# Peptides against a protein of PDB entry 4GMN: the designs that were tried, part 31

Target 1, 375 residues: chain A of PDB entry 4GMN
Amino acid sequence: RYANITLLALVTLASIGTDFQETLVKGNQGSRESPISAADEEWNGFDDADGDAMDVDQKSSSGEDQEEDYEEIDVKEDDEDDDDDSITSEMQADMERVVGADGTDDGDLEDLPTLRELIQTAVPQLIRLSNLPIDSDESLTIQSHALSALNNISWTISCLEFANGENANIHNAWYPTAKKIWRKTILPILEADSADLKLATQVTSLAWAVARVLHGETPTDGNPHRKFISLYHSSKQQAGGNSNSIEEPEDPFQGLGVKCIGVVGSLAHDPAPIEVNREVGVFLVTLLRQSNNVPPAEIVEALNQLFDIYGDEELACDKEVFWKDGFLKHLEEFLPKMRTLTKGIDKRTQPELRTRADEALLNLGRFVQYKKKHA

## One batch from the design tools (peptide; made by RFdiffusion4, then SolubleMPNN)

Design b1_p10_4_s1 (from b1_p10_4, 5 letters changed)
Fold by OpenDDE base, seed 5:
Structure b1_p10_4_s1 (fold): chain B 375 residues (1-375), chain A 10 residues (1-10)
Amino acid sequence: as target 1 above (375 residues)
Amino acid sequence: RLPLLPFVPL
């Protein structure tokens, strides 16, 4: 009885975390309907500085109009009116405030009571439940659901913008809790060295969500980046050895390999220790060098992480790692391989993977040009 | 950038 009520509460908390995220994603899509004609902007790093648009009036020349008749695929919105009464009116009001608040106030979560209770009351209990002694299938189930709830909450919060002091109230409330999740949930499970790939995947997903907010301020105790790199390699060795491969998730971006790359990439951001950054950077560049045996989704994630880590030239890691360890050469040598890889993805069968690979290829070209100009 | 976030399916 108590276990079923606890399980239902954990499923409900995980659902609320999902629904909140889906609403944040939908809200952020509606504001971005300006098609940035991605062709003509020079990559200038990650500095949002309003630097003078040099008006290069290059006026040449004629290439013929092939009107490819794009058949408008009438995606019938099946209005499945799933009356998922899961979202309370108070949760909906908090979601609308989080999407609509230009959150310039370092204030307490007084205006976000549901989010406050989620962070301050629910998450500490989920941390406790994720760290219970495993003595039964029931305790394993409770741990798995507690990790799922922590994952969905942490992912939702990691979708918020925190640059330039945006959402500072949420960031300030979450930051100590995120560090507590890391130290009390993630590290103990990662240190237990369990051969359970399901548990490893759950913990790695949660670690990525937490590290997307904490970045280089993620606790470096026990070198967790090396544990995730080791987990990456171990997962690849297991997939190659048994014809009973755990079905690769239908979504190529949900794979344990992608999650490991996302965690270690996030851990390597400034102000990470330069040796942590170096070990991660070398790992990521090594994946590009070995790309013939690496899933395309992992290459896309590794590229995005490399851009995010080394996109700012003012950071110590640019000089001490990127330039010093000769990463530009490896990125330049990878460009023709990335073009071949991207062209090999069928747009009809893997549209999302193809879109993200086309974007990563474009960004790789721009990033290489940028770094050559700033050499 | 739509972060395709690793949901753990419930």
Scores: peptide ipSAE 0.022, ipTM 0.709, DockQ to the pose 0.471
Fold by OpenDDE base, seed 4:
Structure b1_p10_4_s1 (fold): chain B 375 residues (1-375), chain A 10 residues (1-10)
Amino acid sequence: as target 1 above (375 residues)
Amino acid sequence: RLPLLPFVPL
């Protein structure tokens, strides 16, 4: 009985996270029909508008690690099937407020009570459930559903704009929780070194969602970038050996390789340690050099990560990695290969992959020109 | 950029 109720609650939380994502995507589609027709704007880098807004002097109150004895929440069998639809409606209204606010509502989380309860009450329980000892098919199912719920919530939050102090209330509430997900859920699963590609894909999806908010402030304990690079290579070795391996996801951008690139790219942003940035940058540039054996979607993601990491010339990684390790030469030598790769994608069968490859090719040309001007 | 949300279909 308790297992079925826990599974239902996890499915509900994953559904809520999905419905929020759909609502944010629909809201953001209405604002982003600005046509790609600015062909003549001089690309002046990426304004890392995220960099300067919050020396919040968090006086580190050394809160002792109180082992929060997680009281076993005895889920009373209250037959209130009616509360599930109410939570979804209130959460939708909170997301509609966040999407409909033109970034000017300095509203605290008191104006977003459902999002507050999701972050402060639900996510800590999902972290607990994702860390259950695996002793049964039931515990595996619970872990998978908890990871799915955490993934959908984390992805939804990672779609909010946090640049220029936008949604700072949500960012401030999410940031400690995102670090908790990283340390308590993601790292332990990565350290277990499971051959389960499904679990690896789930945890890597969650890691990418979390790292898209934390960027270079993601905890570097145990060199997680190397674990994801290792997972990338291991996934390629397994796919080559067994013709019965998991159907490649119908969406090329849902592949474990793309997700690994997205994680390590996000981890390499400033203020990441220069050696973490270097190891990731060398990995990404190496994919471009080996592009004949790399899926086009992974090339698109690797290019996008390289642009975001090295788009600002004021960052320490520009001088100490990009210029010092000669990345411009590799990007310039890759331009003809990217043109060939992009032209080889059939617009009829893979329209999204073709569109994103055309964009990445355009950006690669602009980025190479920018870096040559600022050399 | 459109965030590539890894949609985990339920």
Scores: peptide ipSAE 0.023, ipTM 0.697, DockQ to the pose 0.495
Fold by OpenDDE base, seed 1:
Parts: C-alpha cells; sequence; structure tokens
Structure b1_p10_4_s1 (fold): chain B 375 residues (1-375), chain A 10 residues (1-10)
C-alpha cells in the first residue's frame, strides 16, 4: 500500500518532469525561428558573440516566380483533447514564467512556486529514495522510479539557457541540488559497479543531465570521467557476446554509449582539471580514429562535445590539450570519413540521425577552418 | 543545437 503510493508519486513526478520539458522545448522553438543563414557565418569560436558580424553584401539574384499550386490538404483537427490532467494550472503558469523570465539574480524562486517545491522539497526526497538499500525487487523498483523522476527533472532544467546570466535564479537554486544529486545519487550507484545495464543507463542519463548544467564544476571526487569511459567500453563488450540484446533503443541517441560520451564531454569543460579534459579529449578523438566500429550517433555526439570543449581558444585546454596533443590533425583526417559516414545514413529510415550528422559535418568543416586560422 | 533529451518514456 505505501509502496504503491510511493510508486504513483514517483511516476507523477517523472510525468511532470517530461511535460515541463516538452513545453519548454516547444516554447523555445518559437523564439529561435530567426533563420541565421547558416551558409555564410565564419566560425570564430563560441565566445565571439560580440564579434562584429561582417556585413556580407547581399547580391540580389532575382530568380523567377514559379507559382506551384499547393493543394490545400484539409488536415482534420482531430481535437483529441487528451487533457493530460498531469499539468496543473499552477505548473503551466510556472512553465510560462520560466520561458519568459528575465533572470533575477536572487536564487529565490518566489515567482516559480511549483519549480521551487520541485527543487527544494521533491528532489531531496528522490535523492533519498534513490539511495535506499537494495534488498528487494520493491526497493529496486523504487530506486528506478526515483532515478527516472530525477532524470526528467534534471533534463528539463538542463534545457534552460543559463548563458549570459539568463535564468540565474533557477541556476542558483538548481546548482546546489545538482551537486547533491551527483554526490548522493550518481557517485554511490557508479561506485557500486553493478552489472545492471538498465541501472547504468538510468544513472548515466541522470549524470548527463546534471553535468550539462554543472560542466567542469561537476565534483571530480573519485574520477567519475574514468568510470563513465570504463562503462562505455564495458557496454560495448557486453553487446558483442550474448544474443540477449538489450533492445537497442529505437532512438540511436538514447544509447548508453551516447550518454557516456555526453557525460564525459560535459565534465571536460572549463574549469575542469586539465588532466580530466585531456583524458576525455583523447577518448573522444580516439572514437573518431576508430569510427568504423562506432555507431554514427556516438560519432555525432563526440564531435559536438569536441566543439563545445575546444571552441574557445582563450581556455587553457586549447593550448594544453587541443594543440599540444595534436587534435586538429585528427579532426582534419576525420573530415573525409565523416562525409562518407553521413552519406551512408539513409534519410528515409533515419531522418534525425542524418540531419544531426549533416549538421555535425558542417560544423566539423567550420571548426577545422577556424582552428587553422588560429594556429 | 536541440539538446538530445534522453527521455525515459513513462
Amino acid sequence: as target 1 above (375 residues)
Amino acid sequence: RLPLLPFVPL
């Protein structure tokens, strides 16, 4: 009876975390429809937001009007008002405020009462439930649901922009809680070295969500980057041996390998210790060198992590790792392989993977050109 | 870049 109420509460918290995320993603899509004409911007690194955009003279080529008669496909609005009664009007009002909130520097979520209670009241209980002694299938189920709820909440918060002091109130409220999730939930589970790949996938997903906010400020206690690199390699060895295929997730980006890359990439950002950055950078570059045996989604994630880590030349990791360890050569040698890999992805069967691979290929070309100018 | 959201489907 108490277990069923706890499980229902955990499922409800996981639902709220998902619905909040979907709403934030939908709200943020509407504001980013400025088509930055992705064709002509010279890659100048990630920090050159203040660099004078060189006025590229728009040569107007007048191409002729072909009126193609678009047949009006009468899309029946099946108003399936599935009132998913999960989102309260108070949660909806908090979501609308989060999407519109000019960050007040006060870590007081006074204007976000539902998010405040989620962070301050619910998450500390989820951390407690995730750290229960596992002595029964019931305790394992409670842990799994607590991890799912923590995952969805942490992912939702990690979708907020925190650059330039945006959402500083939410960041300041979340940051100590994120560190607590890391130290009290992630590290203990990761140290237990369980052969449970489901639990490993859940904790790695949560670790990525948390590390996407904490970056290089993620606690380095016990060298967690090495544990996630080890988990990456161990997961590849297990998939090759037994025909009990844990069903490869239908989404190639949901794989444990992608999640491990996302965690370690996020952990390697400044101000991470330079040796942590080096070990991660070498791991990521090694995946590119071994790309014939690496899933395309993992290559896409590894490239994007390399761009995010080494996109700024002012950072100590640029000089001490990127240039010193000769990463540019490996990226340049990978360009023709990435073109072949991307062209090998069927647009019809894997449209998202193809789109993300086309983006990563474009960015790889730009990044290599940038680094060659700044050599 | 849209964040790759590892949703656990409920």
Scores: peptide ipSAE 0.024, ipTM 0.703, DockQ to the pose 0.536; fails the geometry check
Fold by OpenDDE base, seed 3:
Structure b1_p10_4_s1 (fold): chain B 375 residues (1-375), chain A 10 residues (1-10)
Amino acid sequence: as target 1 above (375 residues)
Amino acid sequence: RLPLLPFVPL
C-alpha cells in the first residue's frame, strides 16, 4: 500500500517535470528566430547562354493506365484527446511568469509557488529516496523513480536562461539544491561502482542536467569528470562484447556516451580548475581524432562542448589549454572528416541527426576561422 | 531538445 502510493507520487512528479520541459522547449524555439540579416548576395548576373531548343518529338505511346483502386482505408484517428491534464492552471501561470520575469536577485520564489514547492519540498524527499539502502527490488524501484523525478525537474530548470542575470531568483533557489543533488545523490551512486548500465544511464542523465546549471562551479571533490570518462569507456567495452543486449535508444542523442560527454563538457567550463579543463578537453579532442569509431551524435555533442568551453579568448583555459595543447590543429584536421560524416547521414531516416551535424559542421568552420584570426 | 545555438564569435 505505502509503496504503491510512493510510486504513484514519484511517477506523477516525473510526469509534471516532463510536461514543463516540453512547454519550455516549445516556448524557446519561437523566440530564437533572430532575423537572418540579409547578407548582400552580390547578384552575379545570369549570362544569357543561347540554349538551342532541340525539338524532341513526343511520340505518344498510349500505355494503358491500370487504375489500381487503392481502397483508402479511412483510419479514423480516434483523436483520443488524451487531455493530459497534468499541467495545472497554477503550473501554467508559473511558466508564463518565468518567461516574462525580470530577474530579482533575491532567491525568493514567492511569485512561483509551484516551482518553490518542487525545489523546497519535493526535491529534498527525492534526494532521500534516491539514497535509500538497496536491500530489495522495491528499494531499487523507488531509487529509479526518484532519480527519474530528479532528472525531469533538473532538466526543466536547466532549460531556463540564466545568462546576464536572467531568472536570478530561480538560479539562487536552485543552486544550493543542485549542489545537494550532486553530493547526496550523484556522487554516492558513482562511488558504488555498480555494473548496472540502467542506473549509470539514469545518474548520468541527472548529472548532465545538474551540471548544465552549475558548470565549472560543480563540486570537483573526488574528480567526477574522471568517473564519467571511465564510464564512457566502460560503456563502449560492454557494447562491443554483447551486440544483442543493449537496445540502442531510438534517439541517438539519448545514448550514455552522449550523456557522459555532456556531463564532462559542462564540468570543464570556467571557473573549473585548469587541470579538470585540460583532462576534459584532451578527452573531447581525442574523440574527434578517433571519429571513425565514434557515433555521429557523440561527435556533435563533443564539438558543441568544445565551442562552449573555448569560445571565449579572455578565459584562462584559452591560453593555458586550447593554445598550449594545440587544439586548433586537431579541429582543422577534423573539418574534412566532419564534412564526410555529415554527408553520410541520410536526411530521410535521421533528419534531426543530419540537421545537428550540419549545424556543428558550420560552427566548426566558423570556430576555426575565429581562432585563426585571434591567434 | 536544446536548439543548437549558432556559434556567434564574441
Scores: peptide ipSAE 0.021, ipTM 0.650, DockQ to the pose 0.057

Design b1_p10_4_s2 (from b1_p10_4, 5 letters changed)
Fold by OpenDDE base, seed 5:
Structure b1_p10_4_s2 (fold): chain B 375 residues (1-375), chain A 10 residues (1-10)
Amino acid sequence: as target 1 above (375 residues)
Amino acid sequence: RLPLLPFTPL
């Protein structure tokens, strides 16, 4: 009885985390109706500085209009009015405030009562439940559901913008809790050295969500980046040895390899220790060098992480790692391989993977040009 | 588009 109520509460908390994310994603899509023609802007790093657009009026030259008639695939929105009454009117009001608040106030979550209760009341209980002694299949189930709820909440919060002091109230409320999740949930499970790939995947997903907010301020105790790099390699060795491959998730971006890359990439951001940054950067660049044996989704994630880590030239890691360890050469040598890889992805069968690979290829070209200009 | 974040399926 109590276990079933606990499991139902954990499923409900995990659902609320999902529904909150979907609402944030839908809200952010409505505000971005300007398709910035991503073709013509020179990528100048991550500096939001309004630097003078030099008007380079290059007027050349006629290439013939092949009007490929894009048949508008009328995606019937099956309005499955799934009256998922899962979202309370109070939760919806908090979601609308989080999407609509130009969050310039360092205030308490007084205006976000549901989010406050989620962070301050629910998450500490989920941390406790994720750290129970495993003595039964029931305790394993409780741990798994607690990790799922923590994952969904942490991912949803990690979708908020925190740059330039945006959502500072949410950031300030979440930050100590995120560190507590890391120290009390993630590290103990990662240190238990369990051969359970399901548990490892759940913990790695949660670790990525937490590290996407904490970045280089993620606790470095016990060198967690090395544990996730080790987990990456161990997962690849297991997949190669047994023809009973755990079904690769239908979504290539949900794979344990992608999640490990996302965690270690996030951990390597400033102000991470320079040696942590170096070990992660070398790992990521090594994946690009070995790309013939690496899933395309992991290459896309490794590229994005490399852009995010080394996009700012003012950071110590640019000089002490990127330039010093000669990463530009490896990125330049990878460009023709990335073009071949991206062209090899079928747009019909893997549209998302192809889109993200096309974007990563474009960004790689721009990033290499940028770094050559700033050498 | 925000990347589809790794929700654990419930």
Scores: peptide ipSAE 0.031, ipTM 0.755, DockQ to the pose 0.451; fails the geometry check
Fold by OpenDDE base, seed 3:
Structure b1_p10_4_s2 (fold): chain B 375 residues (1-375), chain A 10 residues (1-10)
Amino acid sequence: as target 1 above (375 residues)
Amino acid sequence: RLPLLPFTPL
């Protein structure tokens, strides 16, 4: 009886976290082109190189049009308006305020009561539930649902812009809570050295969401980047041994390998210790060198993380890691491999993976040119 | 484009 009420409450909190995100995604699809880094404003450099119009002689071969009468099956989409009334008018009002709020530096969420209750009341209870002694299938189920709710809330918050002091009130309220999730939920589960791949995937997803806000300010105690690198390698060894038991997620970007790359990339941002940055940078560059055995989605994520970590030449990691360890050469040598990889993705069967690979290939070309100009 | 975020399905 109490378990079922707790599970229902956890499912409801996870739902609220999803619904908040869907509305943030719908709102942001209308307004934000990808943050083109400030480096793209100086890019005056595509000379219109001569369009040699290859006169392709259209030899009109009159092939007989067999009109295959495709019976247009009028699938009446029954618009079951699933009025998923899950989004309260108060939640909508909080979301409209987040999109319009000039960031007050005070970590006060007086104007965001739903978000305040999620951060201050719900999350501390979810942290407690995620850290229960596992002594039964019921306690394991409660932990899994608490991790799911923490994941959805943390991901939703990680979709907010915090650059240039935007949403500073939300950032300041979330930051101590995010550090608490890291220390009280993520680290204890990673230290338990469980062979449970499901639990490892859940905690890694949560760790990525948290690290996308904390970046290099994520607690470095116990070298968590090495734990996620080890988890990456362990996941690959398990996949190679038992081809029948790991349902590859339908979405290639939901794989544990992608999640591990996303976590360690986020952990390596400034002001991360240069040693942490170096170990992560070497790991990511090593994936590119070994790309023949790496899923395309992991290559896309590893490239994006490398651009985000090393995009700024004023950072200590540019001189002390990127240039010192010769990363540019590895990126240049990877360009022709990335072109081949991207061309090998079918646009019809994997349209998203192809789009993200085309974007990552374009950015890799630009990034290599940028770094050569600033050498 | 926002990366497809790793939501756990409910």
Scores: peptide ipSAE 0.030, ipTM 0.748, DockQ to the pose 0.470
Fold by OpenDDE base, seed 2:
Structure b1_p10_4_s2 (fold): chain B 375 residues (1-375), chain A 10 residues (1-10)
Amino acid sequence: as target 1 above (375 residues)
Amino acid sequence: RLPLLPFTPL
């Protein structure tokens, strides 16, 4: 009876975390022209240089009226009123404020009461529940649901912009809590050396969400990057042996391998220790060299992580790792392989994987050109 | 593009 109430509360918190994201994505689709659609700008690195909003004067080119007779397929909108109105009016108002907040507020979540209660009240309880002694299938179920709720909340918060002092109030409230999730939930589960790949996938997903906010300021205690690299390799050995156990997630980007790459990439950002950065960078470049045996989604994620880590030439990791360890040569040698890999993805059966691979291929070309100019 | 967030299905 108490377990069922706890599980219902955990499912509700996980739902709130998901719905909060969907609303952020919908609100931000109106303001984010994807910065990647500037097809003609030469990638000059990740210089934090002045956002001179170039007013792209859309000169209306009058393209001629080809009357293609689109037969009105009367798609009966079956209004399946999925009245899953899980989003309270207060939560919607908090979401609109987060999307519209000029980041001038001194760190008080006074104007964000729902988000405040999630961070200050709910998350500390979820951390407690994720640390219960596992002595029954019921306690394992509670841990799994607590990890799911922490994952969804942490992922949602990691979708907020924190660059240039944006959302500083939310960042300042979340940052100590994110470090607490890392130290109290993620590290103990990683140290338990469980053969449970489901639990490993859940904790790795949560670790990625947390590391997307903490970056190189993620606690390096116990070398967690090596644990995730080891988990990556162990997951590949198990998948080759047992054709029956883990349905590969229908989404290629939900795989444990992608999640491991995302975590270690995020951990390697400045101000991470140079040796942590090097071990991660060598791991990522090694995946590209071994690309014949690596899923395309993992290659896409490994490329994106390499761009984000080494996009700034002012960082110590550029000189001490990227140039010193000869990463440019490996990226240049990989460019023709990436073209072949991307072209091999069927647009009809895997449209998203193809789109992300086309983006990563474009960025790889730009990145190689950038680094050659700055050599 | 926002990464597809690894939501745990409820």
Scores: peptide ipSAE 0.031, ipTM 0.754, DockQ to the pose 0.482
Fold by OpenDDE base, seed 1:
Structure b1_p10_4_s2 (fold): chain B 375 residues (1-375), chain A 10 residues (1-10)
Amino acid sequence: as target 1 above (375 residues)
Amino acid sequence: RLPLLPFTPL
């Protein structure tokens, strides 16, 4: 009876975390209708927000108007008002405020009462439930649901923009809680070295969400980057041996390998210790060198992480790792392989993977050109 | 780029 109420509460908190994300994604799509034609911007690194964009006056050649008569397909709005009674009017009002909030620096979420209670009241209980002694299938189920709820909440918060002091109130409220999730939930589970790949996938997903906000400020206690690199390698060895295929997630970006790359990439950002950055950078570059045996989604994630880590030349990791360890050569040698890999992805069967690979290939070309100019 | 959020399906 108490377990069923706890499980229902955990499912509800996981739902709220998902619905909050969907609303944030939908709200942020409406504001970004300026198609800055990502085609013509020269990659100048991540910090050159103030760089005078050279107005390349490309003469528009007028190609002729062919009026193709688009037949008006009368899409019946089946108003299935599935009033998903999960989102309270207070949660909806908080979500609308989060999408519109000019960051007040006061870490007191006074204007976001539901988000405040989620962070300050619910998450500390989820941390407690995720750290229960596992002595029964019931305690394992409670842990799994607590991890799912923490995952969904942490991922949703990690979708907020925190650059340039945006959402500073939410960041300041979340930051100590995120560190607590890391130290009290993630590290203890990761140290237990469980052969449970489901639990490993859940904790790695949560770790990625948390590390996407904390970056290089993520607690380095016990070298967690090495544990996630080890988990990456161990997961590859287990998948090869037993025909108990843990069903490869239908989404190639939901794989444990992608999640491990996302965690370690996020952990390697400034101000991470330079040796943590080096070990992660070498791991990521090694995946590119071994790309014939690496899933395309993991290559896409590894490239994005390399761009995010080494996109700024002012950072200590650029000089001490990127240039010193000769990463540019490996990226340049990978360009033709990435073109082949991307062209090998069927647009019809894997449209998302293809789109993401096409973007990563474009960015790789730009990044290599940038780094060659700044050599 | 919106991250593919690894939501656990409910």
Scores: peptide ipSAE 0.032, ipTM 0.755, DockQ to the pose 0.494

